# Designs tried in a protein design run: peptides against a protein of PDB entry 2XVC. Part 28

Target 1, 50 residues: chain A of PDB entry 2XVC
Amino acid sequence: ITERELLDYIVNNGGFLDIEHFSKVYGVEKQEVVKLLEALKNKGLIAVES

## One batch from the design tools (peptide; made by RFdiffusion4, then SolubleMPNN)

Design b2_p19_2_s2 (from b2_p19_2, 7 letters changed)
Fold by OpenDDE base, seed 3:
Structure b2_p19_2_s2 (fold): chain B 50 residues (1-50), chain A 19 residues (1-19)
Amino acid sequence: as target 1 above (50 residues)
Amino acid sequence: MKLYFKYAIKDGKRYYFEH
């Protein structure tokens, strides 16, 4: 999965991401999801509320 | 871990989310 694909998912999913669920459904390691999120955050493309 | 985002920027547009 790419940063763009994860970003698209977040937007399409109403700004919600369950890392555990996402990992299981899409077959992406949790640590990889976190890595992608960190990249998106560092680029200022996402901001976490909680 | 469940995350809720305040916003996401896609294609230059900022999407704000309410949860």
Scores: peptide ipSAE 0.813, ipTM 0.946, DockQ to the pose 0.930
Fold by OpenDDE base, seed 5:
Structure b2_p19_2_s2 (fold): chain B 50 residues (1-50), chain A 19 residues (1-19)
Amino acid sequence: as target 1 above (50 residues)
Amino acid sequence: MKLYFKYAIKDGKRYYFEH
């Protein structure tokens, strides 16, 4: 999965992401999801509320 | 781990989310 694909998912999912669920359903390692999120955050493309 | 985002920027547009 790419940063773009994860970004698209977040938008399409109403700004919600369950990392555990996502990892299980899409077969992506949890650490990889976190890595992509950190990249998006560092670029200022996402902001976490809670 | 469950995350709720305040916003996401895609194609130059900022999407704000309500939760």
Scores: peptide ipSAE 0.813, ipTM 0.946, DockQ to the pose 0.930
Fold by OpenDDE base, seed 2:
Structure b2_p19_2_s2 (fold): chain B 50 residues (1-50), chain A 19 residues (1-19)
Amino acid sequence: as target 1 above (50 residues)
Amino acid sequence: MKLYFKYAIKDGKRYYFEH
C-alpha cells in the first residue's frame, strides 16, 4: 500500500480509520499503516482529531 | 485503534470531516 492509497481510503471513508479493521481487511501490517500515517502527518496531509 | 481525522488533503483540496 502507498501513502496515496491510504490517503484515498481516509477521504473515501469519511475521515475515519480503524487500523485493526483495515489491517485485517486489506492484509496490511498495522506497523505499516502507522508508518504511512506518520508520513502523511509529517507532510501536513492529514490531521488527527482523536 | 480507531482514528478520526480533522481533515485530509487530496489532489490539492482539503477535505474536512465531522464526526
Scores: peptide ipSAE 0.812, ipTM 0.946, DockQ to the pose 0.930
Fold by OpenDDE base, seed 4:
Structure b2_p19_2_s2 (fold): chain B 50 residues (1-50), chain A 19 residues (1-19)
Amino acid sequence: as target 1 above (50 residues)
Amino acid sequence: MKLYFKYAIKDGKRYYFEH
């Protein structure tokens, strides 16, 4: 999965992401998801509320 | 881990979320 695809997912999912669930459903390792999130955050493309 | 985002920027547009 790419940063763009993850970003699209977050938007389409109402700004919610369950890393555990996502990993299982899409077959992406949790570490990879976290890496992508950190990249998006560092670019200012996402901001975590909680 | 469950994450709730304040906003996400896609194609130059900022999407704000309420949870």
Scores: peptide ipSAE 0.813, ipTM 0.946, DockQ to the pose 0.929

Design b2_p19_2_s3 (from b2_p19_2, 6 letters changed)
Fold by OpenDDE base, seed 4:
Structure b2_p19_2_s3 (fold): chain B 50 residues (1-50), chain A 19 residues (1-19)
Amino acid sequence: as target 1 above (50 residues)
Amino acid sequence: MKLYFKYAILDGKTYYFEH
């Protein structure tokens, strides 16, 4: 899965991500999901809702 | 433009992805 696909998923899921669930559904390692999220953060594409 | 995302959960832990 790509960063953009993960971002789209988060949008469609109301800004919430259960990494364990996502890992099972998409067959992506949990640590890979975390790395994708960190990349999105570092690129300024995501931020924590206040 | 940023997505204001709430949080991510892994193994009972909550992750926040602030800059």
Scores: peptide ipSAE 0.090, ipTM 0.592, DockQ to the pose 0.137
Fold by OpenDDE base, seed 1:
Structure b2_p19_2_s3 (fold): chain B 50 residues (1-50), chain A 19 residues (1-19)
Amino acid sequence: as target 1 above (50 residues)
Amino acid sequence: MKLYFKYAILDGKTYYFEH
């Protein structure tokens, strides 16, 4: 899974991402999804709230 | 023009997407 693929998924999923669900369906570890999100954050495409 | 998506939640953190 790539950053672009993840973004495309989000776009086609109504702008929503359930990390737990995505992990189970696509077999991608939650940690890996988070790493992709962090990469998107670094590119200014995501804002993270703690 | 930026398109703001909804969000993703994991362990108390909320992720807001901008595309």
Scores: peptide ipSAE 0.057, ipTM 0.545, DockQ to the pose 0.076
Fold by OpenDDE base, seed 2:
Structure b2_p19_2_s3 (fold): chain B 50 residues (1-50), chain A 19 residues (1-19)
Amino acid sequence: as target 1 above (50 residues)
Amino acid sequence: MKLYFKYAILDGKTYYFEH
């Protein structure tokens, strides 16, 4: 999965991401998802609250 | 683990997520 694909998913999912669910459904390792999120955050493309 | 996103920027548009 690419950063853009993940961003598209987030937008289409109302700004929510359940990493556990995403990992299971899409077969992407949780650590990879987190890495992508950190990249998106550092680029100023997302703001995250948790 | 759930993350809630304040906003995302896509194709020059800013999407605000109120939760």
Scores: peptide ipSAE 0.060, ipTM 0.597, DockQ to the pose 0.955
Fold by OpenDDE base, seed 5:
Structure b2_p19_2_s3 (fold): chain B 50 residues (1-50), chain A 19 residues (1-19)
Amino acid sequence: as target 1 above (50 residues)
Amino acid sequence: MKLYFKYAILDGKTYYFEH
C-alpha cells in the first residue's frame, strides 16, 4: 500500500487509525503501517489535530 | 497539504504523529 492510499484511508475514517484493523483489511504488516505513518510525518503530510 | 488527525492505535498503545 502507498502513502497516498493510507492518507485516503485516514481521511475516510474521520482522522483515526486502528492499525490492527487496517493491517487485517489491507494485509499489511503492522510495522509497515507504522513506517508509512512516520514517512508521512517526516514529509509534513500528517500532524496531530490541534 | 497537511492532514490533521487525532491518533493511531496499535496493541493498546496510542501513537501521536506531529510534524
Scores: peptide ipSAE 0.091, ipTM 0.599, DockQ to the pose 0.138

Design b2_p19_2_s4 (from b2_p19_2, 9 letters changed)
Fold by OpenDDE base, seed 3:
Structure b2_p19_2_s4 (fold): chain B 50 residues (1-50), chain A 19 residues (1-19)
Amino acid sequence: as target 1 above (50 residues)
Amino acid sequence: MKLFFSSAVKDGKTYTFSH
């Protein structure tokens, strides 16, 4: 999975991401999801609400 | 871990979310 694909998912999913669910459904390691999120955050492409 | 984002930038456009 790429940063772009994760970003697309977040936007298309209404700004919601369940890492556990995502990992299970898409077969992506949880640590990889977190890594991608950190990259997106560092680029200013996502902001966490809660 | 469930995360809710307040905003995201995609293709130069900023999206804001309310949950």
Scores: peptide ipSAE 0.813, ipTM 0.948, DockQ to the pose 0.929
Fold by OpenDDE base, seed 1:
Structure b2_p19_2_s4 (fold): chain B 50 residues (1-50), chain A 19 residues (1-19)
Amino acid sequence: as target 1 above (50 residues)
Amino acid sequence: MKLFFSSAVKDGKTYTFSH
């Protein structure tokens, strides 16, 4: 999965992401999801609420 | 882990979310 795809998912999912669920459904390692999130955050493309 | 985002920027547009 690409950063763009994850970003699209977050937006389309109303700003919600269940890493455990996402990992299982899309077959992406949790650490990879976290890596992508960190990249998005560092680029100022996402901001975490909680 | 469940994460909620307050905002996201896509294609130059900022999306804000309330949860």
Scores: peptide ipSAE 0.813, ipTM 0.948, DockQ to the pose 0.931
Fold by OpenDDE base, seed 5:
Structure b2_p19_2_s4 (fold): chain B 50 residues (1-50), chain A 19 residues (1-19)
Amino acid sequence: as target 1 above (50 residues)
Amino acid sequence: MKLFFSSAVKDGKTYTFSH
């Protein structure tokens, strides 16, 4: 999965992401999802509330 | 782990979310 694909998912999912669920459904390692999120955050493309 | 985002920027547009 790419940063763009993850960003699209977050927007289309109403700003919600369950990493455990996402990992199981899309077959992406949890640590890989976290790395992509960190990249998006560092680029100022996402902001986490909780 | 469940995450809720306050905002996201896509194609130059900012999306805000309330949960």
Scores: peptide ipSAE 0.813, ipTM 0.948, DockQ to the pose 0.935
Fold by OpenDDE base, seed 2:
Structure b2_p19_2_s4 (fold): chain B 50 residues (1-50), chain A 19 residues (1-19)
Amino acid sequence: as target 1 above (50 residues)
Amino acid sequence: MKLFFSSAVKDGKTYTFSH
């Protein structure tokens, strides 16, 4: 999965992400999801609410 | 872990979310 794909998912999912669910459904390791999220955040492409 | 985002930017457009 790419940063773009994860970003698209977040937007299309209404700004919500369940890492465990995502990992299981898309076969992406949790640590990889976190890595991508941190990259997106550092680039100012996502802002966390909670 | 469940995460909620307040905003996201793609293709130069900012999307805001209310939860």
Scores: peptide ipSAE 0.813, ipTM 0.948, DockQ to the pose 0.932

Design b2_p19_3_s1 (from b2_p19_3 with T2S E8S H12K P18D)
Fold by OpenDDE base, seed 5:
Structure b2_p19_3_s1 (fold): chain B 50 residues (1-50), chain A 19 residues (1-19)
Amino acid sequence: as target 1 above (50 residues)
Amino acid sequence: MSREELESAKLKIKVLKDY
């Protein structure tokens, strides 16, 4: 999965992301999801609110 | 949050801009 694809998922899911659920459904390691989120955050594309 | 805390969290994310 790419940064762009994860960003699109977040948008389509109303801004909510359950990393455990996402990992199980899409077969992506939790560490990889966190890596992508950190990249998005560092680029100023997202802010984590909770 | 630590990496481990983040991995088990249910997050609310604000999208600030797009590609």
Scores: peptide ipSAE 0.639, ipTM 0.882, DockQ to the pose 0.901
Fold by OpenDDE base, seed 3:
Structure b2_p19_3_s1 (fold): chain B 50 residues (1-50), chain A 19 residues (1-19)
Amino acid sequence: as target 1 above (50 residues)
Amino acid sequence: MSREELESAKLKIKVLKDY
């Protein structure tokens, strides 16, 4: 999965992301999801609110 | 939050800008 694809998912899911659930459904390791989130955050594309 | 906490978290994310 790419950063763009993850961002699109977040947008389409109303801003909600359950990492455990996402990992199970899409077969992406949890640490990879976190890595992508950190990249998005570092680029100023997202902020984690809670 | 820590990486460990993130991996088990249900997150609310604000999208700040698009590509």
Scores: peptide ipSAE 0.639, ipTM 0.881, DockQ to the pose 0.892
Fold by OpenDDE base, seed 1:
Structure b2_p19_3_s1 (fold): chain B 50 residues (1-50), chain A 19 residues (1-19)
Amino acid sequence: as target 1 above (50 residues)
Amino acid sequence: MSREELESAKLKIKVLKDY
């Protein structure tokens, strides 16, 4: 999964992301999801609110 | 949150801008 694809998912999911659930459903390692989120955050594309 | 806590969290993400 790419950063852009994860961003699109977040948008389509109303901003909600359950990393454990996402990992299980899409077969992406949790640490990879976190890595992508950190990249998105560092680029100023997202903010983690809660 | 630590990385470990983040991995098990249910997050609310604010999208600030797009590519």
Scores: peptide ipSAE 0.639, ipTM 0.881, DockQ to the pose 0.912
Fold by OpenDDE base, seed 2:
Structure b2_p19_3_s1 (fold): chain B 50 residues (1-50), chain A 19 residues (1-19)
Amino acid sequence: as target 1 above (50 residues)
Amino acid sequence: MSREELESAKLKIKVLKDY
């Protein structure tokens, strides 16, 4: 999964991301999802609110 | 949150800009 694909998912999911659920559904390791989120945040593309 | 806590969290994310 790419950063853009994760960003698109977040947008299409109304800004919500359940990492545990996402990992199970899409077969992506939770640590990889977190890594991608950190990249998105560092680029100023997202802010994690809760 | 710790990394472990984040990995199991249900997050609300604000998208600030797009590509």
Scores: peptide ipSAE 0.638, ipTM 0.881, DockQ to the pose 0.904

Design b2_p19_3_s2 (from b2_p19_3 with T2S E8S H12K P18E)
Fold by OpenDDE base, seed 4:
Structure b2_p19_3_s2 (fold): chain B 50 residues (1-50), chain A 19 residues (1-19)
Amino acid sequence: as target 1 above (50 residues)
Amino acid sequence: MSREELESAKLKIKVLKEY
């Protein structure tokens, strides 16, 4: 999964992301999801609110 | 949050800008 694909998912999911659920459904390792989130955050594309 | 905590969290994310 790419950063853009994850961002699109977040947008389409109303801004909510359950990493455990996402990992199970899409077969992406949890650490990979976190890595992508960090990249998105560092680029100023997202802010994690909870 | 630590990496481990983040991996088990249900997150609310604000999208700040687009590509």
Scores: peptide ipSAE 0.634, ipTM 0.879, DockQ to the pose 0.898
Fold by OpenDDE base, seed 3:
Structure b2_p19_3_s2 (fold): chain B 50 residues (1-50), chain A 19 residues (1-19)
Amino acid sequence: as target 1 above (50 residues)
Amino acid sequence: MSREELESAKLKIKVLKEY
């Protein structure tokens, strides 16, 4: 999965992301999801509110 | 939050801009 695809998912899901659930459903390791989120944050595209 | 906490969390994310 690309950064852009993850961002699109987040947008389409109203900003909610359950990493454990996402990992199981899409077969992406939790570490990889976190890596992508860090990239999105560093680019100023997202902010984690939880 | 820590990496470990993130991996087990249900997150609310604010989208600041799109491509």
Scores: peptide ipSAE 0.633, ipTM 0.879, DockQ to the pose 0.896
Fold by OpenDDE base, seed 5:
Structure b2_p19_3_s2 (fold): chain B 50 residues (1-50), chain A 19 residues (1-19)
Amino acid sequence: as target 1 above (50 residues)
Amino acid sequence: MSREELESAKLKIKVLKEY
């Protein structure tokens, strides 16, 4: 999965992301999801609110 | 949050801009 694909998922899911759920459904390791989120955050594309 | 906390969290994310 790419940063762009994860961003699109977040948008389509109303901004909500359950990392455990996402990992189970899409077969992406939780640490990989976190890595992608950090990249998105560092680029100023997202902010984690909760 | 720590990495471990984040991995098990249910997050609300604000999208600031698009590609």
Scores: peptide ipSAE 0.634, ipTM 0.880, DockQ to the pose 0.914
Fold by OpenDDE base, seed 1:
Structure b2_p19_3_s2 (fold): chain B 50 residues (1-50), chain A 19 residues (1-19)
Amino acid sequence: as target 1 above (50 residues)
Amino acid sequence: MSREELESAKLKIKVLKEY
């Protein structure tokens, strides 16, 4: 999964992301999801609110 | 949150801008 794809997912999911669930459903390692989130955050594209 | 905590969290994300 790419950063852009994850961002699109977040948008389409109303801003909610359950990393454990996402990992299971999409077969992406949790660490990879976190890595992508950090990248998105560092680029100023997102802010994690919880 | 630590990385470990983040990995098990249910997050609310604010999208600030698009590509």
Scores: peptide ipSAE 0.634, ipTM 0.879, DockQ to the pose 0.907

Design b2_p19_3_s3 (from b2_p19_3, 5 letters changed)
Fold by OpenDDE base, seed 4:
Structure b2_p19_3_s3 (fold): chain B 50 residues (1-50), chain A 19 residues (1-19)
Amino acid sequence: as target 1 above (50 residues)
Amino acid sequence: MSKEELESAKLKIKVLKEY
């Protein structure tokens, strides 16, 4: 999965992301999801609110 | 949060900008 794909998912899911659920549904390792989130955050694309 | 904590979290994310 790419950063853009994850970002699109977040947008389409109303900003909510359950990492464990996402990992199970899409077959992406949890650490990979976290890596992508860190990249998105570092680029100023997202902010984690809770 | 640590990476480990983040992996088990249910997050609310604000999208600040798009590509």
Scores: peptide ipSAE 0.618, ipTM 0.867, DockQ to the pose 0.913
Fold by OpenDDE base, seed 3:
Structure b2_p19_3_s3 (fold): chain B 50 residues (1-50), chain A 19 residues (1-19)
Amino acid sequence: as target 1 above (50 residues)
Amino acid sequence: MSKEELESAKLKIKVLKEY
């Protein structure tokens, strides 16, 4: 999965992301999802609110 | 939060800008 694809998912899901659920459904390692989120944050594309 | 905490989290994310 790419950063762009993850961002699109977040947008389409109303900003909500359950990492464990996402990992199970899409077959992406949890640490990979976290890595992508950090990249998105570093680029100023997202802020994690809670 | 730590990476370990993040892996088990249910997050609310604000999208700040587009590509």
Scores: peptide ipSAE 0.616, ipTM 0.865, DockQ to the pose 0.897
Fold by OpenDDE base, seed 1:
Structure b2_p19_3_s3 (fold): chain B 50 residues (1-50), chain A 19 residues (1-19)
Amino acid sequence: as target 1 above (50 residues)
Amino acid sequence: MSKEELESAKLKIKVLKEY
């Protein structure tokens, strides 16, 4: 999964992301999801609110 | 949150801008 694809998912899911659930459903390692989120955050594309 | 805590969290994310 790419950063853009994850961002699109977040948008389409109303901003909600359950990393455990996402990992199971989409077959992406949780660590990879976190890495992508951190990249998005560092680029100023997202803010994690919880 | 630590990375470990983040991995088990249900997050609310605000999209700030586009690419």
Scores: peptide ipSAE 0.618, ipTM 0.866, DockQ to the pose 0.903
Fold by OpenDDE base, seed 5:
Structure b2_p19_3_s3 (fold): chain B 50 residues (1-50), chain A 19 residues (1-19)
Amino acid sequence: as target 1 above (50 residues)
Amino acid sequence: MSKEELESAKLKIKVLKEY
């Protein structure tokens, strides 16, 4: 999965992301999802609110 | 929060900018 694909998922899911659920459903390791989120955050594309 | 905390969290994310 790419940064852009994860960003699109977040938008389409109303801004909500359950990393455990996402990992199980899409077969992406949890640490990979976190890595992508950190990249998005560092680029100023997202802010984590909770 | 830490990386380990993120892995078990249910997050609300604000999208600030798109591609």
Scores: peptide ipSAE 0.618, ipTM 0.867, DockQ to the pose 0.905

Design b2_p19_3_s4 (from b2_p19_3, 5 letters changed)
Fold by OpenDDE base, seed 4:
Structure b2_p19_3_s4 (fold): chain B 50 residues (1-50), chain A 19 residues (1-19)
Amino acid sequence: as target 1 above (50 residues)
Amino acid sequence: MSKEELESAKLKIKVLKDY
């Protein structure tokens, strides 16, 4: 999964992301999802609210 | 949050800009 694909998912899911659920559904390691989120945050694309 | 804590979290994320 790419950063853009994860961003698109977040947008399409109303901003909600359950990392464990996402990992199970899409077969992506949780640490990989976190890595992608960090990249998105570092680029100023997202902010984690809760 | 630590990376470990984040891995088990249900997050609300604000999209600030797009590609």
Scores: peptide ipSAE 0.622, ipTM 0.869, DockQ to the pose 0.914
Fold by OpenDDE base, seed 3:
Structure b2_p19_3_s4 (fold): chain B 50 residues (1-50), chain A 19 residues (1-19)
Amino acid sequence: as target 1 above (50 residues)
Amino acid sequence: MSKEELESAKLKIKVLKDY
């Protein structure tokens, strides 16, 4: 999965992301999801509110 | 939060801007 694909998922899911659930459903390692989130945050594209 | 905590979290994310 790419950063852009993850961002699109977040947008389409109303901003909600359950990393455990996402990992199981899409077959992406939890560490990889976190890595992508950090990249999105560093680019100023997202802010984590929880 | 730590990476370990983040991996088990249910997050609310604000999208700040588009590509």
Scores: peptide ipSAE 0.620, ipTM 0.867, DockQ to the pose 0.900
Fold by OpenDDE base, seed 1:
Structure b2_p19_3_s4 (fold): chain B 50 residues (1-50), chain A 19 residues (1-19)
Amino acid sequence: as target 1 above (50 residues)
Amino acid sequence: MSKEELESAKLKIKVLKDY
């Protein structure tokens, strides 16, 4: 999964992301999801509110 | 949150801008 694809998912899901659930459903390692989130955050594309 | 805590979290994310 790419950063852009994850961003699109977040948008389409109303900003909610359950990493455990996402990992299980989409077959992406949790640490990879976190890595992508960190990249998005570092680029100023997202802010994590929880 | 630590990375470990983040991996088990249910997050609310604000999208600030697009590419």
Scores: peptide ipSAE 0.622, ipTM 0.867, DockQ to the pose 0.919
Fold by OpenDDE base, seed 5:
Structure b2_p19_3_s4 (fold): chain B 50 residues (1-50), chain A 19 residues (1-19)
Amino acid sequence: as target 1 above (50 residues)
Amino acid sequence: MSKEELESAKLKIKVLKDY
């Protein structure tokens, strides 16, 4: 999965992301999802609110 | 949050800008 694909998922899911659930459904390791989120945050594309 | 905390979290994310 790419940063862009994860961003699109977040938008389409109303801003909500359950990393455990996402990992199980899409077969992506949890640490990989976190890595992508950190990249998005560092680029100023997202902010984590909770 | 630490990386380990994030892995088990249910997050609300604000999208600030698009590509």
Scores: peptide ipSAE 0.621, ipTM 0.868, DockQ to the pose 0.924

Design b2_p19_4_s4 (from b2_p19_4 with H4K E17K N19R)
Fold by OpenDDE base, seed 4:
Structure b2_p19_4_s4 (fold): chain B 50 residues (1-50), chain A 19 residues (1-19)
Amino acid sequence: as target 1 above (50 residues)
Amino acid sequence: MKLKIKLTEKGKEYLEKER
């Protein structure tokens, strides 16, 4: 999974992300999802609201 | 962990350019 793929998923999912669900469905480790989110956030592409 | 994420203007610009 790439940063772009995760970003696309977030957008297509109305901005909602369940890390646990995503990990299970897409076979990506939770820590990898968090890593990608941190990258997106650090690049200023996303902001976490809740 | 369930999150609500906002796409920033920079993020929107990024998507527009990469598509």
Scores: peptide ipSAE 0.691, ipTM 0.892, DockQ to the pose 0.915
Fold by OpenDDE base, seed 2:
Structure b2_p19_4_s4 (fold): chain B 50 residues (1-50), chain A 19 residues (1-19)
Amino acid sequence: as target 1 above (50 residues)
Amino acid sequence: MKLKIKLTEKGKEYLEKER
């Protein structure tokens, strides 16, 4: 999974991300999802609101 | 863990640029 693919998912899902659900459905380790989110955040592309 | 994530304007611009 790439940063762009995760970003696309987030947008297509209305901004909601359940890390547990995503991990199960897409076969991506939770720590990898978190890593990608941190990258997106650090690049200023997203903000985590809740 | 459930998160609510907002695209920044920079993020929106990124999506358009990378389309």
Scores: peptide ipSAE 0.691, ipTM 0.891, DockQ to the pose 0.917
Fold by OpenDDE base, seed 5:
Structure b2_p19_4_s4 (fold): chain B 50 residues (1-50), chain A 19 residues (1-19)
Amino acid sequence: as target 1 above (50 residues)
Amino acid sequence: MKLKIKLTEKGKEYLEKER
């Protein structure tokens, strides 16, 4: 999965992301999801609210 | 882990440009 694909998912899901659920559904390791999120944060594209 | 994520203005601009 790419950063863009994850970003699209986040937007389409109203900003809600369950790492565990996402990992199971899309077959992506949890640490990979976190890595992508951190990249998006570092690029200033997202902010984690809760 | 469940998260609530906000798309920043920069993020919105990014999506606009990439589409």
Scores: peptide ipSAE 0.691, ipTM 0.892, DockQ to the pose 0.917
Fold by OpenDDE base, seed 1:
Structure b2_p19_4_s4 (fold): chain B 50 residues (1-50), chain A 19 residues (1-19)
Amino acid sequence: as target 1 above (50 residues)
Amino acid sequence: MKLKIKLTEKGKEYLEKER
């Protein structure tokens, strides 16, 4: 999964992301999900609220 | 881990441009 694909997912999911669920459903390692989130955050594209 | 993520204005602009 790419940064763009994850970003699209987040938006389409109302901003909610369950890392455990996402990892299981999409077959993406948790570490990879976190890496992508960090990239998006560092680029100033997202903010993690809670 | 369940997260609530907000799209920043920069993020919104990014999505519009990349669409």
Scores: peptide ipSAE 0.691, ipTM 0.892, DockQ to the pose 0.918

Design b2_p19_6_s3 (from b2_p19_6 with H4K R12K D19R)
Fold by OpenDDE base, seed 2:
Structure b2_p19_6_s3 (fold): chain B 50 residues (1-50), chain A 19 residues (1-19)
Amino acid sequence: as target 1 above (50 residues)
Amino acid sequence: MKLKIKLTEKGKEYLEEER
């Protein structure tokens, strides 16, 4: 999964992301999801609110 | 772990540029 694909998912899901659920549904390791989120955050594209 | 994530204006612009 790419950063763009994860970003698209987040947008399409109203900004909500359940890492456990996402991992199970899309077959992406939790640590990879976190890595992508950190990249998006560090690029200033997202902010984690809760 | 459940997160609420907001797109920044930069993020919104990024999405538009990549369409």
Scores: peptide ipSAE 0.684, ipTM 0.885, DockQ to the pose 0.931
Fold by OpenDDE base, seed 1:
Structure b2_p19_6_s3 (fold): chain B 50 residues (1-50), chain A 19 residues (1-19)
Amino acid sequence: as target 1 above (50 residues)
Amino acid sequence: MKLKIKLTEKGKEYLEEER
C-alpha cells in the first residue's frame, strides 16, 4: 500500500484508523502502517488527534 | 490501536491537486 492509498482510506473511513483491523484486513504489517502514517504526518498532511 | 486522524488543510489541498 502507498501513502496515497492509506490517505484515501483514512479520508473514506471518516478519519478513523484501527491499525490492528487494517493490518489484518489488508495484509499490511503494522510497522508498515505506522511508517506510512509517520510519513504523512511529517509531510504535514495529517494530524493524529487521538 | 484505534486512531482518529484529521486531514490538514495542506492534506486537503494535496488530495485536490493529485486527483
Scores: peptide ipSAE 0.684, ipTM 0.884, DockQ to the pose 0.928
Fold by OpenDDE base, seed 5:
Structure b2_p19_6_s3 (fold): chain B 50 residues (1-50), chain A 19 residues (1-19)
Amino acid sequence: as target 1 above (50 residues)
Amino acid sequence: MKLKIKLTEKGKEYLEEER
């Protein structure tokens, strides 16, 4: 999965992301999801609210 | 872990440019 694909998912899901659920559904390791999120965050594209 | 994520203005601009 790419950063863009994850970003699209986040947007399409109203900003809600369940790492565990996402990992199971899309077959992506949890640490990989976190890595992508951190990349998006570091690029200033997202902010984690809760 | 469940998260609530906000798309920043920069993020919105990024999506617009990439489409």
Scores: peptide ipSAE 0.684, ipTM 0.885, DockQ to the pose 0.927
Fold by OpenDDE base, seed 4:
Structure b2_p19_6_s3 (fold): chain B 50 residues (1-50), chain A 19 residues (1-19)
Amino acid sequence: as target 1 above (50 residues)
Amino acid sequence: MKLKIKLTEKGKEYLEEER
């Protein structure tokens, strides 16, 4: 999974991300999802609201 | 962990440029 793929997923999912669900469905480790989110956030592409 | 994530203007610009 790439940063772009995760970003696309977030957008297509109305901005909602369940890390546990995503990990299970897409076979990506939770820590990898968090890593990608941190990258997106650090690049200023996303902001976490809740 | 369930999150609500906002796409920033920079993020929107990024998506527009990459599509």
Scores: peptide ipSAE 0.684, ipTM 0.884, DockQ to the pose 0.924

